# Ledger of designs, part 34: peptides against a protein of PDB entry 4AID

Target 1, 242 residues: chain A of PDB entry 4AID
Amino acid sequence: FDIKRKTIEWGGKTLVLETGRIARQADGAVLATMGETVVLATAVFAKSQKPGQDFFPLTVNYQEKTFAAGKIPGGFFKREGRPSEKETLVSRLIDRPIRPLFVKGFKNEVQVVVTVLQHDLENDPDILGMVAASAALCLSGAPFMGPIGAARVGWVDGAYVLNPTLDEMKESKMDLVVAGTADAVMMVESEIQELSEEIVLGGVNFAHQQMQAVIDAIIDLAEHAAKEPFAFEPEDTDAIKA

## One batch from the design tools (peptide; aimed at target 1 V103 I219)

Design b2_p19_6 (made by RFdiffusion4)
Pose (drawn by RFdiffusion4):
Structure b2_p19_6 (pose): chain A 242 residues (1-242), chain P 19 residues (1-19)
Amino acid sequence: as target 1 above (242 residues)
Amino acid sequence: KTAAELNEEYIEEYREKRE
């Protein structure tokens, strides 16, 4: 039972989100394509709370398979091993904006894994990885508040540029990743060539505008394909507090 | 409110804004 939101021609690139064909045993699994870069994002959460668990346990693993680029690993063991700098950075990049959007009071194990299956030498999978992770979370049925969008905004020839490619990045004076909900920007990360607070803030806002088409697309797929929502009521400590 | 109720309210507000 296969389903796509393949629409979203997004910033001149084709973004496809598919579910129901791959990884059917995960709570949420989305194969996401943008251009010709492909990642599989899976989301699983435990249906129970561990005794005495006192914080929300969430793990995000982002991993690149070198076959995503037609190469065998250079390491002595010719197999991927410990995460690189890029994999741990991207893992925090997904975890940061998601961790706060789970319902306050929820403490079940949640694991989201994003694996890079194909890289097209143009579209960085890192942003795509964020979007696919967000899509799988919505589809899983966990207490995850609305979808997250994300984009990279560059600054080229005095204008904002959405999801610039790797070659476009050579000419950009800004590298800003923003992830947000429909209402709010949730995270920023950037490297900037001494641009003003105004332009920087402008790029953050441009990104939040430009990522709405993605949140819409995730909501659309969730409407057709999400699992039943996991019931979770927080404790009404409201009367005791007052 | 339950998580489901909050999500429904969130989507409704989003669709209204999209109109």

Design b2_p19_6_s1 (made by RFdiffusion4, then SolubleMPNN; from b2_p19_6, 12 letters changed)
Fold by OpenDDE base, seed 3:
Structure b2_p19_6_s1 (fold): chain B 242 residues (1-242), chain A 19 residues (1-19)
Amino acid sequence: as target 1 above (242 residues)
Amino acid sequence: MSHKERMEKYLAEYRAKKA
């Protein structure tokens, strides 16, 4: 198998992005690791548009497998066939920043599936899932104008913390999730305890700065492992000049 | 422009911003 791997140091942790070993039937597939948390992202897209398709049919599904439930907080209570509140939330966190980055007029079905394979009880799979989904899309050949990066920022002892552990988050006055491209912030979600707007804005900037290394890692992986871009021409070429 | 040409342009612009 032609396995490609990119490894970076990111927030004092090793981030590994791997492709070519697993889920080779997908258009893009990335195994992402941070600490001992492991996620598999797969991207699949239809090679044709359905007749009469009027909207872009993107589906994002983040899931934590039941066999890993002994190592996943709350995993024991997963009702078969329904996503948990966390799975629903994280699916939306992944969807929001990627959806606007598809080429306008592309209406082929796209399915992104992020599966938590392992959880270390320190590193939350959500940020890792966002990164992995971005990477899988960049490898797929779909008309996705990514990558996105993502980061969580905490505020602990008067300082920003990149991707705080679950234990560090208990002491954090901020839970700030940011996703964006190299050039722009695409999404911000925040829970804040008695912090100034200046600290929060600084957190967004910090996140966007810190995710550049991830964006670069995805680009480097894509340069070595991406499929040929899908032959898609948008009907309205004038809308891409903006 | 094809998707390929757009991606090549995007990557070229990205590299130029980093240089």
Scores: peptide ipSAE 0.024, ipTM 0.624, DockQ to the pose 0.668
OpenDDE base, seeds 1, 2, 4, 5: peptide ipSAE 0.134, 0.068, 0.005, 0.024; ipTM 0.726, 0.599, 0.312, 0.618; seeds 1, 2, 4 fail the geometry check

Design b2_p19_6_s2 (made by RFdiffusion4, then SolubleMPNN; from b2_p19_6, 9 letters changed)
Fold by OpenDDE base, seed 2:
Structure b2_p19_6_s2 (fold): chain B 242 residues (1-242), chain A 19 residues (1-19)
Amino acid sequence: as target 1 above (242 residues)
Amino acid sequence: MSHAELREEYLARYRERRA
């Protein structure tokens, strides 16, 4: 097994990105750890387009499996076969920033699956899932113009906090989730309590700055472990309309 | 960027990392 690993210190926590041990049948697979929270992201893409495919068929599924449910808050109320509200929301948080980064005209089926394997009750798997999905896509060879980074920002005692723990979030006046590339913010989701627009905008900038270390870590992992880029030639639809 | 430019940027990211 050729196991590649990148480890960084990020917001006072150890982030580990690992590939080569698990899910080797996927195009990309990353085991990501922050604290003792562990997620597996897999990316699979079709090598051909389906006949008559008119849209980009990207599916993102975030899952908190029952074997991790002994440590996952609310794990007891899973209706068999339907995503929870959290699983649906996190799937959208992952989908939103990655969808626009695929090469235009690519209409092969892409499936991203993020599975929570362990939860430490301090580090929420959502941010880790976003990072892991980005890394898995960068390793896959799919025409994905990532990586993205992601960060959660809190506002506690008049300061920004990177990826606050679940306990720190109880005292936070802000829940700000940001995703972006090295160059651009791609997605912002925010819940705020009586904070100025200036503090919120400062939080977006803080998140974008702090996610650069994650972007660099994904790039470093991809340099050592990425598959060959999939040879994709977009149909020159602009040359046909000129 | 054109589709061709996006493809070349995508491919360049992986070529430069292997050089």
Scores: peptide ipSAE 0.081, ipTM 0.684, DockQ to the pose 0.246
OpenDDE base, seeds 1, 3, 4, 5: peptide ipSAE 0.046, 0.027, 0.006, 0.029; ipTM 0.665, 0.637, 0.319, 0.652; seeds 4, 5 fail the geometry check

Design b2_p19_6_s4 (made by RFdiffusion4, then SolubleMPNN; from b2_p19_6, 9 letters changed)
Fold by OpenDDE base, seed 1:
Order: structure tokens, then sequence, then C-alpha cells
Structure b2_p19_6_s4 (fold): chain B 242 residues (1-242), chain A 19 residues (1-19)
């Protein structure tokens, strides 16, 4: 088994991105770990467009599987049917920054699934899920113009904190989730308590700076483990306007 | 519900089972 792993120190925590052990049937699959929180991201894309497909059919599903009682403390047997409010929210946080990064005109079905395998109750799996989804897409060979990085920024004791723990977040006046490429911020989601716009904008910049190490880690993993790029030439839509 | 409220409701379910 050709297992490839990238490990970085990020915000005082070890981030591990691993591929080649699990979900080999996917186009891309990444096991991501931060602390003792573990997520599996898989990316699958259709090799052809469905007849009459008029929109880009991207589906992103974040899910918390209640694996065996010891790995997710408190995993309710969520009945298999409806995503929770958290699962719906995180699915959107992953979808928003990745959707615009697919090559224009690509209308093959793409499915991204992020599964929480373990939760340490300190590190929220949402940021880790965003990173893992980005990495899985970069490994897949899909025409995805990523990677994206992601970060949460808190404001604790008058300073920015990268990926605050759940306990640090109780004292935080800011819950700022940012996703972006090396060059651009793609998504901001923020909740703020009595903070200036200047502090919030500074938090976006801080997040974008801090996510570069994650982007570089995904690139390094992809250089070693990515599949061959899917041969996709967008139909020259400019030729129809001439 | 805010993202913070959704997170706290989510985490409360994990805390109650660790107790």
Amino acid sequence: as target 1 above (242 residues)
Amino acid sequence: KSHAEIREEYLARYREKKA
C-alpha cells in the first residue's frame, strides 16, 4: 500500500494529511487529523456529463458517523435520514469556497463526503473537514483549481487565536471562519461580539496568512499522490458568440 | 440559529454523555 503522509505544525497543533490507506475506490481520499479529531474526506467525480445537464452538479455532505462508542463520545444514534443543523452548516462551509474553483463548463457530477471518525472535544472537525475536502479534490484529478486552505480565528484576551479550542472559544469575542486560495479569500463566515470592523478585517487577513502552510502541505501531498488530471477541455463558449 | 448556537447545542450533546 502506497501510503503518503504530510505532517505540519499549525497553530500549535499537529496537522496530519494521509492518503492511500482508506477509501481507495474514491478518486481522492484523505484522512486528516488535528489533535485527536479525525476526518475522512472522499472526492468522486463522473467521467462523463449526463445528457441535458445544465448546471454543475456538486454535492457536499459533511456527516458525523456514530462509529463505535469509544471514538465519538456522545454519538447519538442519529437516525440515518436527515442531516443535523451542524452537518448542514458545515456542508455549506465546505461547498461555498470549492464550488467556484471548478473549471467553467465542467458539469460532470462531483460528490465530496466528509466523515468525522473521531472527535477530541477540543478541535472542531469543521476546519479539518474543509482542509481534508480540499486535499481530496486536489488528489482526485478533477478539474479543481484549488487547493483551498481554511482557518478559524478567535479573539481572546485582545489577540487573534488560530483555530481556538472549544474552551478558548467560550472566551472568544469572535468566531471567524475563512477559506481561500493562495491568492484570494473565497469565503468568510463570522460571528462577532462587540468588535470593530478593523479587528474583523485583521482576522480575515490573519486567517489567510495562516492557511498558507495548509495550502503548501496539500500541494506537497498532491505532488506525490495526485492522480493524473482528468482530460477536460471546456467547450469554447466564446466560439458561440462569434 | 447562529453558528455559535448550533455548535453549542451540538457540543452539549457530547458533554452530557461524557459526564
Scores: peptide ipSAE 0.038, ipTM 0.604, DockQ to the pose 0.015
OpenDDE base, seeds 2, 3, 4, 5: peptide ipSAE 0.016, 0.016, 0.017, 0.018; ipTM 0.494, 0.478, 0.475, 0.537; seed 2 fails the geometry check

Design b2_p19_7 (made by RFdiffusion4)
Pose (drawn by RFdiffusion4):
Structure b2_p19_7 (pose): chain A 242 residues (1-242), chain P 19 residues (1-19)
Amino acid sequence: as target 1 above (242 residues)
Amino acid sequence: EELYEKLYEEWEEFVEKLE
């Protein structure tokens, strides 16, 4: 039972989100393609709370398979091993904006794994990795508040540029990753060539405008393919507090 | 707080729509 939201031509690049063919045993699994870079994002959460668990346990693992680029690893063991700098950075990049959007009071194990299956030498999978992770979360049925969008905004020839490619990044004076909900920007990360607060803030806003098409697309797939929502009521400590 | 309340209400509506 296969389903796509393949629409979203997004910033001139084709973004496809597919579910129901791969990884059917995960709560949420989405194969996401943008251009010709492909990642599988899976989301599983425990249907129970561990005794005495006192914080929300969430793990995000982002991993790149070197076969995603047609190469065998250079390491003595010719197999991927410990995460690189890029994999741990991208893992925090997904974790940061998601961790606060789970319902306050929820403390079940949640694991989201994103694996890079193909890299097209143009479209960084890091942003795509964020979008696919958000899509799988929505489809899983866990108490995860609305979808997240994300984009990289560059600054080239005095204009904002959405999801610039790796060659376009050589000419950009700004590298800004933003992830947000429909209402709000949830995270920023950037490296900037001494641009003003105004332009920087402008890029953040441009990104939040440009990522709406993605949130819409995730909501659209969730309308056709999401699992039953996991019931979770927080405790009404409201009367005790007053 | 206000942002959370807003997101939570919208999330409830979205969950109800999926039902």

Design b2_p19_7_s1 (made by RFdiffusion4, then SolubleMPNN; from b2_p19_7, 9 letters changed)
Fold by OpenDDE base, seed 5:
Parts: sequence; C-alpha cells; structure tokens
Structure b2_p19_7_s1 (fold): chain B 242 residues (1-242), chain A 19 residues (1-19)
Amino acid sequence: as target 1 above (242 residues)
Amino acid sequence: DELMKRLEERWKEFVERLK
C-alpha cells in the first residue's frame, strides 16, 4: 500500500488527508479525518464523453452510512437507498462550489461520493466532506480547476470561530459555510441570527483566509499522490467572439 | 470570465507540475 498522508493543524484541530489505503479503484480517493469524524471521498470520471452529451454530467452524493448512524443524531431512519434531507442538502453544498471548476467543454460523467465513516458528535462531516471531495478530485486526474477549501464560521461570544463544534454551534449566532479556491469565494451558505452585514462579510473573509491552509494541504497531497492528469484541452470560446 | 481564466491558468500550471 502506497499510503500518502498530509496532516495540518486547522482551527485548533488536526486535519488528516490520506490516500492509497481505501477505494483504490476510484480515480481519486481521500480519507479525511478531523477529530474522530472520518469521511471517505471518492471521485470517478468517465474517460470518454457519451454520444450526444450536451451538459456536464456531475453527480455528487453525500452519504452517512448506517454503521455511522449510531453516532449521528437522527440517524435512526436511514432507509437504504433514499437520501435523507441532510444528505441531499450536503450533496448540494459540495456540488455548488465544485461544478463551475471543471474545465470548459468537459462533459465526461463525473461522480463524487462522500461517505461518512465515523462521526464524533463534535465535528460536522459536511465541511470535512467538502474538503475530502476537493482532495479526491485533485488526486483523480480529472480536469478540475480546484482545489476548493471549505470552512464553517460561527459567531460565539463576539468572535469568529472556525469550524465550531456542534455544541458551540448551539450558542453561535451564525452558521456560515464558505467554500472557495485560493483566489475566490465560490459558495456561501448562511444561517444568521440578527448580525450585521459587516460581521457576516467579515466571517466570509475569515473563512476564506482560514481555508488557505486546507487548499495548500490538498495541493501538497496532490503533488505527491495525484494520478496523471487526464489529457483535456478547454474549449476555446474566445474564438467565437472574433 | 477573468476569475475562470486565472483558475484555468493555475490549473494548467498544476497539470504541468504533475506530469
């Protein structure tokens, strides 16, 4: 097993990104750990476009498996085969920032699967799943213009908190999820309780700054562990404007 | 468009580092 691992301290917690142990049949596979929360992200892409494919066929599926459900609040009702509301929402949360980052004209089928393997009841697997999905795509060789980072920002006791625990989030006046590249915010999702726009914008900036360490960690992992990039050239759309 | 161009340039650079 050629196991490659990147470990960083992030928001006072250890983030581990690992590849090479699990799901080696995928194009990219990353085991991400923060605290005792563990997710597996896999990325698979078709090596050819389907005849007549006119849109980019990206599927993102976030799943919290039944063996983890004993630790997941509300996990008792996961029927095999239908995503929960949470799984649907988190799948969209991961999809939103990654979808625009595929190279223009790439219409090969891409499937990202994020599986929660363990939940510690402190660290939400959604942020970790976003990070893991980004890393898996960067390792896959798919024409993905990532990585993305992700962060949750809380507002607790008049301060920003990076990736607050589920208990800290009960006291938080903000649930702000941000995803972005090194240069830009790609997605914001926010639930806010009576905070100024200034505090919210400051939270977005804080998230974007704090996710740089994750982006750098994904790049470092990819430089060591990525597959050969899939040979793909972007569609030249500027040639149509001349 | 400018952001996507920068991302594409960075991606190209990244791809070249991985070859």
Scores: peptide ipSAE 0.432, ipTM 0.897, DockQ to the pose 0.831
OpenDDE base, seeds 1, 2, 3, 4: peptide ipSAE 0.413, 0.422, 0.411, 0.392; ipTM 0.893, 0.893, 0.890, 0.885

Design b2_p19_7_s2 (made by RFdiffusion4, then SolubleMPNN; from b2_p19_7, 10 letters changed)
Fold by OpenDDE base, seed 3:
Formats: structure tokens, C-alpha cells, sequence
Structure b2_p19_7_s2 (fold): chain B 242 residues (1-242), chain A 19 residues (1-19)
């Protein structure tokens, strides 16, 4: 097995991004770990556009179907049910920042699947899922103008906390999820209790600063493990302004 | 427009590093 791994310290936790062990049939596949929370992200894209395709067909599916605390589920797939409310929300959180980053004119079908394999009951798999999805897309060779990073920011005891635990979040006055490129914030989602706009804006800036290490880690992993880039040229936008 | 041009430039630079 040609396994490539990147490990970084991030918010006082070890983030591990791994490829080459699982889901080799995907265009990109990343196993991401933080604490004992483990997610698998896969990216698959069609090598041709469907005739008459007028929009970009991106599908993002986040799934928590069967995880065990401290265990990777062997063989127990719970029934294919309707996505939970959480799974639907997290699928949107992943979709929102990545959808704008595909090269203009690319209308090949893209499917991103994020599966929670293990949950430690401390580290929420949503942020990890965003990071893993970004990494899987960067490894896939798809014309994706990523990577994105992601971070959750809390406000606990008058300070910003990067990726607070589920228990720390009970004491947090802010649940701020930010995703972006190295250069720009692409998505903000926030639940805020009695905080100034200055603290919230500071939280966005803090998140964007802290996610740079993740972006750099994805780039480093891609430089060692990415597939050959899919041959695609952006639509010449100058021809439509005439 | 300026953000997109910057993203496209960065993507092109990234693709060239992966070749």
C-alpha cells in the first residue's frame, strides 16, 4: 500500500490526513483523524459532461449512519434511511464553500461523500469532514480551486478557542464555523450569544488565520499523492462580454 | 471578479506544482 500521511498539531490536537489505504476506486480519498474522531472523504467526478448539462452537478453527502465511540464500524450498516437533520446541515456546510471553487465551465458530475467512521464524543466530525472533503478534492485531479480550510471558533472565558470540544461548546458564547481558501473567507455560519460584532469579526479572522496550517497540510499531501490534474481549461469569459 | 482571477491564478500555480 502506498500510504501518504500528513500530521500537524492544530489547536492543541493532532490532525492526521491519510490517503492510499481506503477507497482506492475514488478519484480522491482521505482518511482524516482528530482525537479519536475519524472520517472518510471520497471525491468522484465524471470524465465527461452529459449532453445538455446546463448547471454544475455537485452532490455532497455527509453520513453518520453507524459510528461507535472508539471503534471503526465493521459490517453494521444501519438501513439507508433519510438523512438526519444534522447530516443534512453538515452536507450543506461542506457544499457551500466548495461549490464556488470549481473552475468555470466545468459541468461534469462531482460526488463528495463524507462518512463518519468513528466518533470520540469530544471532537465534532463536521469540521473534520470539511477538511477531509477539501483534501479528497485536491487529491482527485478535479478542476477545484482549493484547498479550503475550515475551523470552529468558540468564545470561552473571554478568549477564542479553536475547535472546542463538545463539552467546551456548552460553555461557549459563540459557535462560529468558518471555511475559506488561503486568500479568502468563503463561508461563515454562526450562532452567537450576547457578543459584540468586534468579537465576532475577530473570531472570523482568528479562524482564517488558524486554518492556514490545514490548507498548507492539504497542499503538502497533494504534492505527494494527488492524481494528475484533469485536463480542463476555464471558459474564456472575455468571449461572453462582447 | 478580482477574487476569481486570484483563485484561478492560484489554481494554475497549484496545478503546475502537481505536474
Amino acid sequence: as target 1 above (242 residues)
Amino acid sequence: DALRERLEKRWKEFVERLK
Scores: peptide ipSAE 0.340, ipTM 0.868, DockQ to the pose 0.897
OpenDDE base, seeds 1, 2, 4, 5: peptide ipSAE 0.076, 0.157, 0.277, 0.322; ipTM 0.668, 0.757, 0.841, 0.863

Design b2_p19_7_s3 (made by RFdiffusion4, then SolubleMPNN; from b2_p19_7, 11 letters changed)
Fold by OpenDDE base, seed 2:
Structure b2_p19_7_s3 (fold): chain B 242 residues (1-242), chain A 19 residues (1-19)
Amino acid sequence: as target 1 above (242 residues)
Amino acid sequence: DELEKRLLERWKKLVERLK
């Protein structure tokens, strides 16, 4: 088994990105760990476009499986077949920043599946799922202009906190989720309690700065473990302006 | 736009490093 692993310290926690052990049938597959929270992200893409395909067919599915539910709060009897509200929200949270990063004209089917394998009750698997999905896409060979990083920012005792624990979030005046590339913020989602716009904008900048280490870790993993890039030529956008 | 251009250039550089 050719297992590649990248480990970094991130916000006082160990982030591990691993590939080559599980889901070898996927184009990209990453096990991501932060604390004792573990997610599996898989990326699969079609090698041809369907006839008559007019839009980019991306599907993102975040899942909290019942075997992890022994530690997941609210693991009540999910009827098989419908995502929870959380799973729906996190699927959108992952979709939003990655969708615009596919090369223009690419209309092959892409499926991203993020599965929570373990939850430590401290580290939320949503941020970890975003990071893992980004890494899986970068390893896949798909024409994806990533990686993205992601971070949650809290505001506790007058300071920014990177990826606050579920307990620290109870005292936080901000729940700010940011996703971006090395060069740009792609998504902001925020719940804020009576904070100035200056503090919020500072939180976005803090998140974008802190996610650079994750972006670099994904790039390093991809340099050692990515598949050969799928042969795709972008549409010449300069020819449409004539 | 300028962002799309920068992202495309970054992707091309990544592709070149992975070949």
Scores: peptide ipSAE 0.350, ipTM 0.876, DockQ to the pose 0.836
OpenDDE base, seeds 1, 3, 4, 5: peptide ipSAE 0.196, 0.176, 0.205, 0.176; ipTM 0.784, 0.773, 0.786, 0.770

Design b2_p19_7_s4 (made by RFdiffusion4, then SolubleMPNN; from b2_p19_7, 11 letters changed)
Fold by OpenDDE base, seed 1:
Structure b2_p19_7_s4 (fold): chain B 242 residues (1-242), chain A 19 residues (1-19)
Amino acid sequence: as target 1 above (242 residues)
Amino acid sequence: DELEKRLAERWKELVARLR
């Protein structure tokens, strides 16, 4: 079993990215752990385009398994088959930053699935899911121009807090989720309570700085465990406009 | 959203000033 693992300290917590143990049939698969929260991200892509495919068919599904809910007080049996509001929102949080990073003209089907396996009630699996999805795509060989990093930023006692716990978030005046590359912010989602735009922009900058360690960790994992890049050359659509 | 667009524009301006 060729298991590769990267471990970093991030925001005072241990982040572990692991590949090679689970979901070997996927193009990329990453088990990500922060605290006792555990997610599995899988990336699968079609090796050919469907006839008549006119758009990029990316699907992102975030899901919480019922066995992870066994530690969540009030985790009612979500009947298999309908995503919760949270699952729908987190699926979009993962989709938004990754969608623009696929090579233009790539129209093969891509499916990203993030499954929460364990939740510690301190570390939100959304950020971990974003990181794991990024890592799984980088390992897959898909024409994905990542990695992305992600971070949550709180504002507690007049300071930025990286990936606040669910308890720290009750005191936070900001819930700021940022995703980006090494060079750019790709997505911002924010709920703010009476904060200036300057503080929010400072939070985006803080998030972007703090996610670099995650980006570097994904790169290091990919250098040792990525599949061969899928041979994709975009059709020169610019030659048809001349 | 509109906030995201505004923040992205401001971020581009910030990065351009840091270069």
Scores: peptide ipSAE 0.024, ipTM 0.567, DockQ to the pose 0.042
OpenDDE base, seeds 2, 3, 4, 5: peptide ipSAE 0.016, 0.023, 0.023, 0.018; ipTM 0.444, 0.594, 0.558, 0.433

Design b2_p19_8 (made by RFdiffusion4)
Pose (drawn by RFdiffusion4):
Structure b2_p19_8 (pose): chain A 242 residues (1-242), chain P 19 residues (1-19)
Amino acid sequence: as target 1 above (242 residues)
Amino acid sequence: SEEERREEYMEEMKERYKL
């Protein structure tokens, strides 16, 4: 039972989100394509709370398969091993904006895994990885508040540029990744060539505008394909506090 | 509109989770 939101031409690049064919046993699994870069994002959460668990346990693993680029690993063991700098960075990039959007009071294990299956030498999977992770979370039925969008905004020839490619990045004076909900920007990360607070802040806002088409697309797929929502009421400590 | 759709979606989730 296969389902896509393949629409979203997004910033001139085709973004496809598919579910129900791959990884049916995960709570949420989305194969996401942008251009010709492909990642599978899976989301599983435990349906129970561990005794005495006192914080919200969430793990995000982002991993690149070298076959995503037609190469065998250079390591002595010719197999992927410990995560690289890029994999741990991207893992925190997904975890940061998601961790606060789970319902306050929820403490079940949650694991989201994003695996890079194909890299097109143009579209960085890191942003795509964030969108696919957000899509799988919405589909899983966990207490995850609305979808997250994300984008990279560059600054080329005096204008904002959405999701610039790797070659476009050579000419950019800004590298800003923003992830947000429909209402709010949730995270920023950047490296900037001494641009003003105004332009930087402008890029953050441009990104938040430009990522709405993605949130819409995730909401659309969730309307066709999401699992039943997991019931979770927080404790009404409201009367005791007053 | 697309904005209203997103607002309704958030309202539904807040109602479901007693937020």

Design b2_p19_8_s1 (made by RFdiffusion4, then SolubleMPNN; from b2_p19_8, 6 letters changed)
Fold by OpenDDE base, seed 1:
Structure b2_p19_8_s1 (fold): chain B 242 residues (1-242), chain A 19 residues (1-19)
Amino acid sequence: as target 1 above (242 residues)
Amino acid sequence: SVEERRQRYLEELKKRYKL
């Protein structure tokens, strides 16, 4: 196996991005680890557009499989075949920042699947899933103008905390999830308890600063392991304005 | 630099897709 791995320290935790071991049938596949939480992201895209396709058909599915249910909080109550509320929400958190980064006019079907393989009960797999999905897309050769980074920010004892543990989150007055490119914030989702707008805006800036190391790690991985970019030429939309 | 690497990565993508 040609395994490529990038390891960084991120918020006092080891983040590992690995490709080449599993899911080789996907266009991109990344195994991401933070602590003992492990996710697999796969990206698959159609090599042609369906006849009459008028919109960009992106689907994002975050899932916590039944085999991991014994290691995932609340996993015992997951009925087969229906996404949990968490799975639905996290799928949207991944979709929102990546959707606008595809090259305009690309209307081939794209499927991103994030699967939680292990949960350490400290590190939430959602942020890790966002990072892994970004990395998988950058490796895939799809016309994706990423990477995105992502971060969760807490507010504990009057300070910002990067990717707080589930226990630290019990004391946090903020659950702020941010995703963005190197240059721009693409998505914010927040639950706030009695905090000023200034603290929340500062949290967005803190998240965006802290995700830069992740963005750089994905670029580094992509330079060594990405497939050749898909042969796509956007329609010359400037010719239609003449 | 790290920034120069990011810029190269993005410029290669832009060039590839005529953006």
Scores: peptide ipSAE 0.538, ipTM 0.935, DockQ to the pose 0.904
OpenDDE base, seeds 2, 3, 4, 5: peptide ipSAE 0.518, 0.527, 0.512, 0.529; ipTM 0.928, 0.932, 0.929, 0.932

Design b2_p19_8_s4 (made by RFdiffusion4, then SolubleMPNN; from b2_p19_8, 6 letters changed)
Fold by OpenDDE base, seed 1:
Structure b2_p19_8_s4 (fold): chain B 242 residues (1-242), chain A 19 residues (1-19)
Amino acid sequence: as target 1 above (242 residues)
Amino acid sequence: SREERRQAYMEKLKKRYKL
């Protein structure tokens, strides 16, 4: 097995991105760890477009499988087949920032699956799942103009906190999830309690600054472990304007 | 530098996809 691993310190926690051990049948697969929270992201894309495909068929599925349920807070035995509200929300949080980054005209089916394997009850797997999905796409060879980074920002005792623990979040006046590229914020989702717009905007900037280390870590991993970019040629849409 | 690596990564992709 050719296992590639990138490890960084991020917000006072160790982030590990690993590829080459699990899900080798996927186009990209990343095992991401922060604390004792572990997620597996897989990216698979079709090598051809379906006849008559008129939209980009991206599917993102975040799931907290029942084998991890003994370590997942609020682990209701969700009956097989229906995503939870959390799983649906996190799937959208992953989808929103990545969807615009695919090369225009690419209409091959893309499936991103994020599976929570372990939860430490401190580190939420959602941010880790966003990072892992970004990394898996960058490794896949899909025409994806990532990476994205992601971060959660709290507001505790009058300060920004990067990726607050579940316990710190009880004291936080802000739950701000940000995703973006190196140069741009792509997505913001926020729940705020009695904070000024200035503090929220500052939180977005803080998140975007702090995710840069994750973006760099994904690039470093991709430089050593990415598949060759898929042989896709965008239709020259400039030729239709002549 | 960090920036040079980012640029090289993105330029490789841009070149590949004629962006």
Scores: peptide ipSAE 0.628, ipTM 0.952, DockQ to the pose 0.848
OpenDDE base, seeds 2, 3, 4, 5: peptide ipSAE 0.625, 0.619, 0.613, 0.628; ipTM 0.952, 0.950, 0.949, 0.952

## One batch from the design tools (peptide; aimed at target 1 P143 H224 A225 F230)

Design b2_p20_1 (made by RFdiffusion4)
Pose (drawn by RFdiffusion4):
Structure b2_p20_1 (pose): chain A 242 residues (1-242), chain P 20 residues (1-20)
Amino acid sequence: as target 1 above (242 residues)
Amino acid sequence: EEERKKRVRETFEERKEQLE
């Protein structure tokens, strides 16, 4: 039972989100394509709370398969091993904006895994990885507050540029990743060539505008394909506090 | 499909209120 939101031509690139064909046993699994870069994002959460668990346990594992680029690993064991710098960075990039959007009071194990299956030498899967992770979370039915969007905004020839490619990045004076909900920017990460607070802040806002088409697209797929929501009421400590 | 769409919107709104 296969379902896509393949629309979203997004910033001139085709973004497709598919579910129901791959990884049916996960709570949420989305194969996401942007251009010709492909990642599978899966989301599973435990339907129970571990005794005495006192914080919200969430793990995000982003991993690149070298066959995503037609190469065998150079390591002595010719297999992927310990995560690289890029994989741990991207893992925190997804974790940061998601961790606060789970319902306050929820402490079930949650694991989101994003695996890079194909890389097109143009579209960085890191942003795509964020979008696919957000899509799988919405579809899983876990207490995850609305979808997250994300984008990379560059600064080329005196203008903002959405999701610039790897070659466009050579000419950019800014590298800003922003992830947010429909209402709010949730995270920023950047490297900037001494640009003003105004332009930087402008890029953050441009990104938040430009990522709405993605949140819409995730909401659209969730309307056709999401699992039943997991019931979770927080404790009304409201009267005791007053 | 309409019931599912309605339920998704309601779930997102309820979870937003719970985080307030």

